# Peptides against a protein of PDB entry 5VZU: the designs that were tried, part 50

Target 1, 271 residues: chain A of PDB entry 5VZU
Amino acid sequence: GRTLEDIFHEHMQELILMKFIYTSQYDNCLTYRRIYLPPSRPDDLIKPGLFKGTYGSHGLEIVMLSFHGRRARGTKITGDPNIPAGQQTVEIDLRHRIQLPDLENQRNFNELSRIVLEVRERVRQEQQEGGHEAGEGRGRQGPRESQPSPAQPRAEAPSKGPDGTPGEDGGEPGDAVAAAEQPAQCGQGQPFVLPVGVSSRNEDYPRTCRMCFYGTGLIAGHGFTSPERTPGVFILFDEDRFGFVWLELKSFSLYSRVQATFRNADAPSPQ

## One batch from the design tools (peptide; made by RFdiffusion4, then SolubleMPNN)

Design b2_p13_1_s2 (from b2_p13_1, 7 letters changed)
Fold by OpenDDE base, seed 2:
Structure b2_p13_1_s2 (fold): chain B 271 residues (1-271), chain A 13 residues (1-13)
Amino acid sequence: as target 1 above (271 residues)
Amino acid sequence: RQAVLEEMRKLFR
């Protein structure tokens, strides 16, 4: 019977052949597009720019990280046989922080899956509600003809009386221990480990993360067939490293900043 | 969907 190894080798050969065909097809019709680095903004979670991503058998890819208000975006600079260059490989919702459990519970994939799917449901509800508010807000600008409601002087009804009973009961002021909202330590990293059964290309990933957010990743078949967005977790490790957990794929991609400085890579100022 | 997920799972191994 076909071994798992035989299936892996056949698939890797097909992937290599596809990459070779794509690379060879480029010689016949290369559209070169100039890439500009996004401008840095003070409110950006980290400096935007180029990151080197690792995707299992796909090898090394380049992604542009950019910030768009409460969203972050990873845009493919390098295409692959499934997702062409210029596509949004990841879209991150910076409104929806993922709180990772303790290190023991982080090993449980089902716990991470629960947390992510609960956030996904909230995002879906907010999108439905925001669609209704945008719909209802347009309908009610009918001109309210301000008909002057006449000032009818409704009457004085009367004074009922006094009864005074004084009951003393001196209930002790229970010390409401104000649960000091522990200031969300926005700066302290927490211990980080991948869940059991999440594939990583290597075990050399940061073991401490700063914060996590809900996001979606783009997946497709060969030749960009049946593209869909799948739920995942964006993990900020530091200023130069982030990860993405592909929940449905049970895989992890690590992204590291390209430290190279590029001349003339700044976007032209909008005139 | 299932076929795409299976194909993508092969690519991430």
Scores: peptide ipSAE 0.084, ipTM 0.793, DockQ to the pose 0.784
Fold by OpenDDE base, seed 3:
Structure b2_p13_1_s2 (fold): chain B 271 residues (1-271), chain A 13 residues (1-13)
Amino acid sequence: as target 1 above (271 residues)
Amino acid sequence: RQAVLEEMRKLFR
């Protein structure tokens, strides 16, 4: 029977062969497309741009991070044998913050899974409710047969007079309990550790995170076969670093900002 | 699905 080691070697050989095939395609006619950096907006969680990501055996990949209102998107700039360039490797819902437990409970993968799956269910419910409202609104455009009802002259109803009794109703100003937005402790990151059994390429990841959000990651077989979105956690470490926990894969990808400055990489202003 | 997850889990190891 094949050993686990034989299966691993066969898989690594297949991956190397696929990488070689993709590299050999560069000898063919290629279409080059200019990539523009997204413009930064004041409300962006961090500055958008290019990040270098770690994907285990795939190695180093380049991802463009961009913001789209309450959503963030990671778009592949480099392809791999599973997912081609231009695909959305991660989609982040900035409406659905993930609250990590204390450092002891962060080691429990089942606890993280529970939290993420609960948020996934809320996102699914919100999508179903929004789908129903859009469905009911379309049904009432029955054809208004514009029967031309004849213009009967509206009689001038008389101007009743001005009796201005000043009712003093001293409506007590209902104390709008301004829910004191607890000042987002914008400065103090929380201690961070990967759950036990989550694979990381190395232990060199930030041990403090600012915020976490629900997201989905794209996975596929070789040649982009059977593509699907899996649940995960976007972890903001700082202005230049974020992570993604691939929940179903039990893996972690670290993304670090590309510090290179690109001249003429800004999108041309729409003339 | 299962095959893709197993393949991807091998790729991330």
Scores: peptide ipSAE 0.102, ipTM 0.797, DockQ to the pose 0.718
Fold by OpenDDE base, seed 1:
Structure b2_p13_1_s2 (fold): chain B 271 residues (1-271), chain A 13 residues (1-13)
Amino acid sequence: as target 1 above (271 residues)
Amino acid sequence: RQAVLEEMRKLFR
């Protein structure tokens, strides 16, 4: 019977063959697309730009990180046999912070899964509620039949004047105890470890993280067949490194900033 | 779905 090892070797051979076919076609006709770096904004979680990501057997890929209000986006610069270049490999919801448990409980995959799925259900509820408000607002534009409203004459209503008195009532200024906005604890770096049974290409990942957010990753079959978004965790390590835990895949991708400086990579000013 | 997840799990090993 086919062993798990035989199935793995067959799949790896297919993946290598697909990569070889795509790369061998480059000898005949290459199209080059200019990539523009997104401008940095003061409110961006980290500087936007190019990151090198690891995708298990896919190897090294390039992703553009960009910020869009309360969302962050990872866009594939390199394609693979499953997900073509230009697709959003990850979408991060910066409204939904994930609190990791202590280091002992972080080893428990089921606990991380529970936390992520609870946040996923909240995001789903918010999307349903916001969809109802947007649906009810569109229903009331029935065609305004332009009935010609007749020109009623403006009657001149008169000038009445009088005098009313100056009552003094000295209402005490209630002390508005300014609820001290707890300074959004720019999360003190916490110890970080991958759950047991989450695969990483390399054990060399940061063992401390700043903060985590709910996100979704894009997965598909070969040739971009049946694309779907799966739940995951965006992990900010530092200014130059982030991770993504693919919850349903039990996989971790590490992303490291491309330190190369590019000339003429700024987006043209919108004319 | 399940077949895609199984193929993708092979890709992430």
Scores: peptide ipSAE 0.096, ipTM 0.796, DockQ to the pose 0.764
Fold by OpenDDE base, seed 5:
Structure b2_p13_1_s2 (fold): chain B 271 residues (1-271), chain A 13 residues (1-13)
Amino acid sequence: as target 1 above (271 residues)
Amino acid sequence: RQAVLEEMRKLFR
């Protein structure tokens, strides 16, 4: 019977062949597009730019990190057999922080999965509620041209009625103790370890992280077939490193800043 | 979905 190893080798051979075909096609049809680095904004979580990502068997890829209000985006600069260049490999919701448990409980994949899926359900609920508000706002602009029906002068009737006593009911305002969201101490890194059964190409990932956020990763079959978004965790390690845990794939991608400076790579100021 | 996840799980191992 085909072993898991046989299936892996066959699949790796297919991937190598696909990569070879794509690379060989580039020699015949070179399309050059200028890549502009996103401008840095004061509110950006880290400096935007190019990162080298590790994608399991795909190897080294280049991703552009950019910030869009309360969202971050990783855009593929290099394509692979599944996801072409220019696709959003990761989308990060900076509204939804993931709190990692202690280091012992971080080894439990099911605990991380629970935390991420709870946040996913909140994001889904917020999208449904926001969809209803956008739907109701469009319905009311029917211009009822109400024709001016004539003003009949209906009469004065004066009725008197009387007495109702002032009930003093002094309802004490219940102190809604606003649970002060403790300002997440953005400064102290927490110990970080991958859950058991999450595959990483390299065990040399940072063992301390600053913060984590809910995100989604793009997955597809070969040739970008049946593309879908899967839940994951964006892990900020430092100014130059982040990770993404692909929850459904049980894999980890490490991204490290490209330290090369490019001349004339800044986006032209929007005129 | 399941087939894509299985293929992708092969890719990330």
Scores: peptide ipSAE 0.099, ipTM 0.800, DockQ to the pose 0.791

Design b2_p13_1_s3 (from b2_p13_1, 5 letters changed)
Fold by OpenDDE base, seed 4:
Parts: C-alpha cells; structure tokens; sequence
Structure b2_p13_1_s3 (fold): chain B 271 residues (1-271), chain A 13 residues (1-13)
C-alpha cells in the first residue's frame, strides 16, 4: 500500500509542478496593478499594512492586513496554487475575543478546539438573529401615490411661554454593582504556546501574545476548488507580528510586518 | 485515500 510518506511526496511533487506551471505559463502576460496601503484609524488594533506570512509548503506569502470596523481582514497580495491573489485568506471578528487558558491547557488542542467552536456557535446565532430583523422591515412600502399636497401658506411666529418649576425628587442611588471591567491590561502579554499537534513551519514564534480573536481562514483545493471558510484563532503578538491557528488543518501561520517603507503608497485622498 | 489527499491539499494552505 502507499505510505503516508509516499502520499506526502506525491503531493509535494504536485505542488512544485503547479507552482512551476503558474510561474512559467504567465511569464508572457503579466498585468500589474498598483496596491495602496489601507488607511490607518486610531481605533485599529495595530497599524494596517503588508505582512509576510508563512504558509507550510507554500513558503512565504504577502498578506495585507486591513481593518473594517469590528472586523480585520488578511488579503493575499501573493497567491498560491490553492488561494489566488486578492482573496481574503483570513477574516477576524474583533467582537469575539478568544480567552486562552493557562499555559498547560494551551498545550491541549481539544481545549482550544472547544473554546473556538463555542465562539463559532455564538457567531452563527448572532448572524441568524440579525438576519430575521432585516427581513421583516422591507414588506410594507406600498406605493405611496404622490398626491401633490397643495402649497399651504407660511403661518407665523408665536412666542414665549415661560415657567420653571423645579421638582426635587430624590430617587435613591441603586448600587449598580459596576461589573469591574477588568482593565484590559494593555501592557502585559499572556504566555503563549501552540497546542500539541499543531504544525508550525518553525518553532520560532513569540511565546507571549497580547490578544486573541475568533476568525475564519479560507482553504481550497488546487486551482481554488471547493473554497471553504474554516474556524481559527487570530493571535496578536505585537505591533509587527500576528499569527493564525487553522483549527481544522491543525496548522499555524506566522505573519511579520514588512519593514520596507513605501513612498507614495497611501491611497489618494478622495477629492 | 482521495479524502486524505484532499485534506493534505487543504493542510498546506
């Protein structure tokens, strides 16, 4: 029978062949489009921009991180045989924070899987509830016949009336137990480790993270066949580094900011 | 076997 090594070797040969075909066949007909850096907002989790990502066998790819209100998006600037350029490789929901367990329980893939799938189910419920409210409101615009209401005249100004009574009523301050929003300790990263059985291209990833969020990653077969969004975890390490755990793939991608300064990379101001 | 190959094709994204 074929071994797992034989299957892996054949897959790697297929991937190399596809990469060779994609690079060699398009050499004669390349179209270039200028890419602008996404605008930065004060409320952005980190400065948006270009990141170099590590995707297993695909190697190094360029991803543009951008913020869209309560969502962040990683858009492929470079494509691969599975996911073409311009696709959103990751979409992060900044409303749905992932609380990582202690360092011992972070090693347990099943614990991370449980946490992520619970958040996935909440996101699904919120989408179903919000979909129902949008459906009922559209029904009742009957055609309001534009009856030409006649030009009734400009009747005047009247005035002043005054008075000021001050009623005192001294309603007791109900002790609203302010649920102490534990101040988001913006400064101290929590210890971070990948779960056992999550593959990383290398073990050189940050061992502390600032914040984690629920997200989805785009996966597909070769030639962008059967594209699917799978659950994952966006991990913010620092201003220049983030990761994504692909839950179903049991893989980790590390993204590092492109440190190159691009002159005139800002989008033209809307005139 | 095809499912394992398809899963492997997805794993390397």
Amino acid sequence: as target 1 above (271 residues)
Amino acid sequence: MEEVLEEMRKIFN
Scores: peptide ipSAE 0.026, ipTM 0.664, DockQ to the pose 0.273
Fold by OpenDDE base, seed 2:
Structure b2_p13_1_s3 (fold): chain B 271 residues (1-271), chain A 13 residues (1-13)
Amino acid sequence: as target 1 above (271 residues)
Amino acid sequence: MEEVLEEMRKIFN
């Protein structure tokens, strides 16, 4: 029977062949579309733009990072045999921060998996609840015909009565020590390490991160077959670097800003 | 066996 090794070798050979075909197709009729850089907003987590991302066996790819309110998106500018160009490789929920444990527990893949899956379940619940509120709110705007029901005028009645007693009991206001929400220490990077068993390329990834968020990554078979979104962790290192942990793939992608200046890359102002 | 399954998983992203 085919061994798992045979299946892996066949799949890798197919991937290499597909990559070779795609790279050799530059002599074919190609459709070029202008890429515009996303506009930067004051509330953006970092400056949006082009990043070089590492994708396991696929190598180096170009991803556009953009911000959409409380969501960030990584869109493939370069595609691979699995995920074509223009697909949203990662979607990040900036509402759902991932709190990394200490360095010892960060090495435990099962601990990271637990944390991510708990956040995934919360995101799922919020989507179900918000779907119900949006459904119920549309039903009740039936036109209430404003029947002008008339101004009936009644009536006076009366007066009672006085009594007084003043009891003083001066219960001391217990100091409700307002648990000072420790201002999220926005400035000091947390020590960061990949879990054991998470594959990275032999790149020196930053050993400190600013913040982490829940996200999903797009995966598919060859030719974009059976595309699905898998849970992961977006890791912001600095203004120019972020990572994504693909939980189900046990892989890490490092993204580094493209330092090239692009002329005429600004989106035309909406007229 | 498990290593091969782990390497196969890396090819989908």
Scores: peptide ipSAE 0.134, ipTM 0.751, DockQ to the pose 0.230
Fold by OpenDDE base, seed 1:
Structure b2_p13_1_s3 (fold): chain B 271 residues (1-271), chain A 13 residues (1-13)
Amino acid sequence: as target 1 above (271 residues)
Amino acid sequence: MEEVLEEMRKIFN
């Protein structure tokens, strides 16, 4: 029978061949699409824009980061043999923060997996509850019969009235010293390490992160076959760097801001 | 066997 090594070798040969075919088709008619940078908002976690992402066997790809209220999205600007350009490679839920354990427990993949899967189940429950409220509201459009009823014109009038009075009572408001919840130290990064057995294309990733969120990554077979969203962790390092841990793939993608300035890259104002 | 190949194809994205 074929070994896992034979299957891996055949897959890598197929991937290289597909990349070669796509690269060799430059003699064909190319369709160019203009890309606009997403607008920046004050509430955006970091400045939106273009990032260079590392994808395991695919190498370097260009991703557009954008913010949509309590969601962030990474959209592929470059495609690969599995996922074409224009697909949302990552979707981040900014409502669901991931708390990383201490540096010793961060090395344990099973601990990270537990934390992420607990958050995944909460997200699934919230989606089911919100789906039930939207379902019950549509039922009662019974057929309005067309009854024709008529014209009447009335009428009047009036007036009243006045009164009173003034009661004093002066109850002393007790000083409930609201314990000021110390603003969770949003500024001090925590030590960060990848779990043992998570693959990274480059070991040169930031060893301190600011915050983490639950997210999903898009995976597919060659030619975008059987596309699905898998659970993962978005890791904010700084203003110019973030990561994504693909939990099921046991892989890590590092994203670094494209430092190039683009002229006329702003979206035209909606007329 | 085809399922294992499809899982392997997804692992490389």
Scores: peptide ipSAE 0.114, ipTM 0.736, DockQ to the pose 0.253
Fold by OpenDDE base, seed 5:
Structure b2_p13_1_s3 (fold): chain B 271 residues (1-271), chain A 13 residues (1-13)
Amino acid sequence: as target 1 above (271 residues)
Amino acid sequence: MEEVLEEMRKIFN
């Protein structure tokens, strides 16, 4: 029977062939579309812009990072045989922080998986609850045709009386000990290591991270077949570097800011 | 076998 190694080898050959076909097709007809850099906002986690991402077997790709309120998005500027250009390779929920454990427990892939899946379930519950509130609000605008039913007269019904009992019950104010959310120490990054069994293209990744968030990554078969969003972890290292752990793929992508300055890349002001 | 191949084809992002 075919070994997993044979299957992997055939798949890598297919991937190389597809990459060759795609690159060779660029020689025939190039359609140029202008890309605009997203404007930076004060509330953005880092400056938006172009990043060079490492995608395992795919190699180096260009991703546009943009911010949309409490969401960040990585959009592929370069495509690959699985995910075409213009697709959102990663979507990050900036409401759902991932707290990494100590450095010893960070090496445990199952511990990271547990933490991420618990956050995934919370995100799913919040989406279901918010979906119910949006559904109930639309049901009540039936047009009540107000037929003018006629003026039947005022009956004067009477004055029932006064009973005044003053019951004093002095309910003690229960001290709701507001669990003081420890102010996230904004200053010094935490030690970071990839879990054992997570593949990284380069072992040269930052060993300190500022913060992590829940996110989803887009995966698909060759030719963008059966596209799905899988859970992952966005890892902010610094202003110019972030990572994404693809949980189901057991892989890590490192993203580094493109330091090139582009003329006339600013989005036209919305008129 | 095809399902395992399809799952392996998804290993690329």
Scores: peptide ipSAE 0.083, ipTM 0.719, DockQ to the pose 0.218

Design b2_p13_1_s4 (from b2_p13_1, 4 letters changed)
Fold by OpenDDE base, seed 5:
Structure b2_p13_1_s4 (fold): chain B 271 residues (1-271), chain A 13 residues (1-13)
Amino acid sequence: as target 1 above (271 residues)
Amino acid sequence: REEVLEEMRKLFN
C-alpha cells in the first residue's frame, strides 16, 4: 500500500508542479498593485514593514507586518499554491503574551503546545463573553408609551411600623493583594530553542528572544481550499527579526526585515 | 487514503 511518506512525496511533487505553473503564469499576465508601507506608530511593537519569511515547503516569501492596536498582522505579499497573496498569513494577539519555559523545557513540544492551547482557550472565552455583551445591548427596544388612562384618586392608609436595630457588623475589607504582575523586564532576552520535532529550513535562527505572543496562522489546501486558522506562537527576536511556530504543522517560519529602501512607498496620509 | 490526503493537504501555509 502507499505509505504516508509516499503520499507526502506525491503531495510535494504536486506542490512543486503548482509552483512551476504559478511562476510560469507571471510571464503571461502581470497585474501590478502598488504596495504602501504602513506608517510607524509610537505604540508599535517594532517598526512595521516588509519581511522575508521562510515557509518550510514554500521557501522564501514576502510578508507585510502591520499593527492594529493590540493586534499585529502578517499579510502575504507573495502567494503560494495554498495561500494567495493578500491573505493574512499570521494574526498576533499582543494582549496574550506567551511565557516560554526554561531552555530544557522549551525542547518539549508538548509543553509548548499545552501553554499555547491554554491561551487559546482564554482567547475563546473572552470572545464568547464579548459576544454576549454585544448581543444584549440591541434588545432593549424601549417600551411604547401606552397612553395614560385617567387617574382615579384612591386614598390614605397610614400604617406605622417600627423598630429594627442597627447591627454594626464591621466586615474588615480583605486586602486583595493584587499580585502586581512584575512588568517582565523588556531588556533581557531569554534563551530560545525550537522544540524537538519542529522543522526549520535553517538552523540559523536567533537563540535569544525578547518576548512571545499568542497568534494564529492561516493554512489551506491547494488552491486555497478549506482555509482555517491554526494556533501558533509569535516570537520577537529583535527589531528586524521575528518567528512564528505553527503548532499543528510542527514548523517554524523565520521573518527577517527587508533592508531595501523603497522610494514613494509610504502610505498617502489619510486626507 | 482520501482522509489522509485531505489531512496532508491542510498542512500547508
Scores: peptide ipSAE 0.152, ipTM 0.751, DockQ to the pose 0.204
Fold by OpenDDE base, seed 2:
Structure b2_p13_1_s4 (fold): chain B 271 residues (1-271), chain A 13 residues (1-13)
Amino acid sequence: as target 1 above (271 residues)
Amino acid sequence: REEVLEEMRKLFN
């Protein structure tokens, strides 16, 4: 029977062949689109721009990171046989921070999986509730003709009396020690390690992260067949590096800023 | 079968 190894080898051979075919087809009619760098905004988590991302079987790819309010997007600049250029490889929800456990519990894939799936369920609930509020709010603007209901005189119900019992009991105000919300130390990096069983192309990933967010990654079969969004974790390491943990794939992509400056790559000002 | 699908999934991103 076909082994797991046989199927993996056949899939890798097909992937290599597809990459070769696409590379050899550069002599065909290609549509070139100019890429502009996103404008940086003060509220952007890091400077937007081009990053070199590591994808497990695909190798090195170029991704554009951009910010859209409370969302970040990674858009493929280089495509592969599974996901074409221009697709959103990652979509990050900057409303949903992932709190990583201690370094010991970070090694447990099931713990990370639990945390991510709990956030995924919250995101799903918020989307359902926000869909209901947007639906119900449009229906009730029927013109309430406020017919002026006549002011019936409220009868003065009588002033019952004064009974004055003075009981003094001076219960001491228990000092509610306001649990000082430890100011989210936005500046101290947390120790970071990949869970056991998560594959990385490079073991030389940053061992300290600044913050993590819930996100989704795009996956597809060869030729962009059956595209789906899978849950994951966006990990900000520093101004020039971020990662994405593909939870269902048990894989890690490291993204490093392209340090090259491009002339005439600024987006034209919206006229 | 599930292990095959898991290993194939690593190739889909």
Scores: peptide ipSAE 0.201, ipTM 0.777, DockQ to the pose 0.298
Fold by OpenDDE base, seed 4:
Structure b2_p13_1_s4 (fold): chain B 271 residues (1-271), chain A 13 residues (1-13)
Amino acid sequence: as target 1 above (271 residues)
Amino acid sequence: REEVLEEMRKLFN
């Protein structure tokens, strides 16, 4: 029978061949589209812009990071054989922070998996509830036929009397020790390590992260077949670096800001 | 086999 190694080599050969065909076919006909950098907003988690991502065997890709209220989006600027340019490779829910455990427990993939899947289930519940509210709100604009309901008479309910006894029960005020919500130290990075069994292209990733969020990554077969969203973790390292842990793939992608300054790359102001 | 190929397909995305 074929070994896992044989299957891996065959798939790697297919991927290389597809990448070669892809690059060679475009030499004859290139379509250029102008890309505008997203405008920065005060509430953006980091400055939006172009990032260089590493996708294992696919190599280097360019992703545009943009912010859309409580969501962030990574959009492919470069396509690959599986996912074409312009697709949203990652979608981040900035409402759903992932709390990483201590550094020892971060090595446990099953613990990260549990945390992510619990958040995934909350996101699904919120989507179902929000879908019901949007559905029910449209149905009830039936015409309010204002039938004038007749004035039923005020029955005078009688004035029952006053009696007074002031029981002095001096219940001691139990000291509710207000558990001081430790202010989430927004400024100190947490030690970060990939779980055991999560593949990275290299071990050269930041060992400290600022915060993590729930997200979904787009996966597909060759030619964008059977596209689906898989759960993952967006990891903010710093102003210029973020990662994505693809939970089901047991893989990690590192994204680093393109440091090049672009003149006239801003979107035209809406007139 | 097909599950392994599907896992491999996923690992290359």
Scores: peptide ipSAE 0.057, ipTM 0.794, DockQ to the pose 0.264
Fold by OpenDDE base, seed 1:
Structure b2_p13_1_s4 (fold): chain B 271 residues (1-271), chain A 13 residues (1-13)
Amino acid sequence: as target 1 above (271 residues)
Amino acid sequence: REEVLEEMRKLFN
């Protein structure tokens, strides 16, 4: 019978062949789309922009990182046989921080999986609760039968008068206890290692991370068949590097900022 | 279990 290894090799050969066919079809009508860099905002976790991502089966891809309030988004600029250009390869929930265990326990894939799946369940519960509140608010617009309310006459209510008593009461200024702004714990860099059994294309990844967040990655079959979002971990290393751990794929993608400056890459001001 | 792993191997990111 075919081994699991045989099936993987057959699929990898098909993927390589598809990539070769798409790149070797010189007679194809190519459509070029202009890419604009997102504007930076003060509240952005890091500067938005272009990153080179490592995808295990696909190699190097270009991803645009952008921020949307409490969400970050990676959008594919380069496509592959599974996920086309313009799709959101990763979506990060900046409300749901992941705390990594100590370095010994970080090597345990089952522990990381447990932590992420617990956060995934909280996110699902919050989505269900928020969906119920939005659903109940729409149900009460029963058709207002427009009963013609009769024109009741404007009664002129009279001008009552005057009195002026001046009561002094000197309310003491309650001490505004300055709520100590808990210093935004700029997460002290923690030691980082990939779990055993997580595939990385390169062993040269940062061994210290600033913070981690819950996220979802997009996966699909060849030709963008059966696209789904799988749970993962966004790992911020520094201003120019982040990672994504794909739990179900047991893979790691490293993203490094494209240092090239582009002229005329700013979005036109909305006129 | 093997069939699920086979279907998962057809999915890439």
Scores: peptide ipSAE 0.197, ipTM 0.767, DockQ to the pose 0.293; fails the geometry check

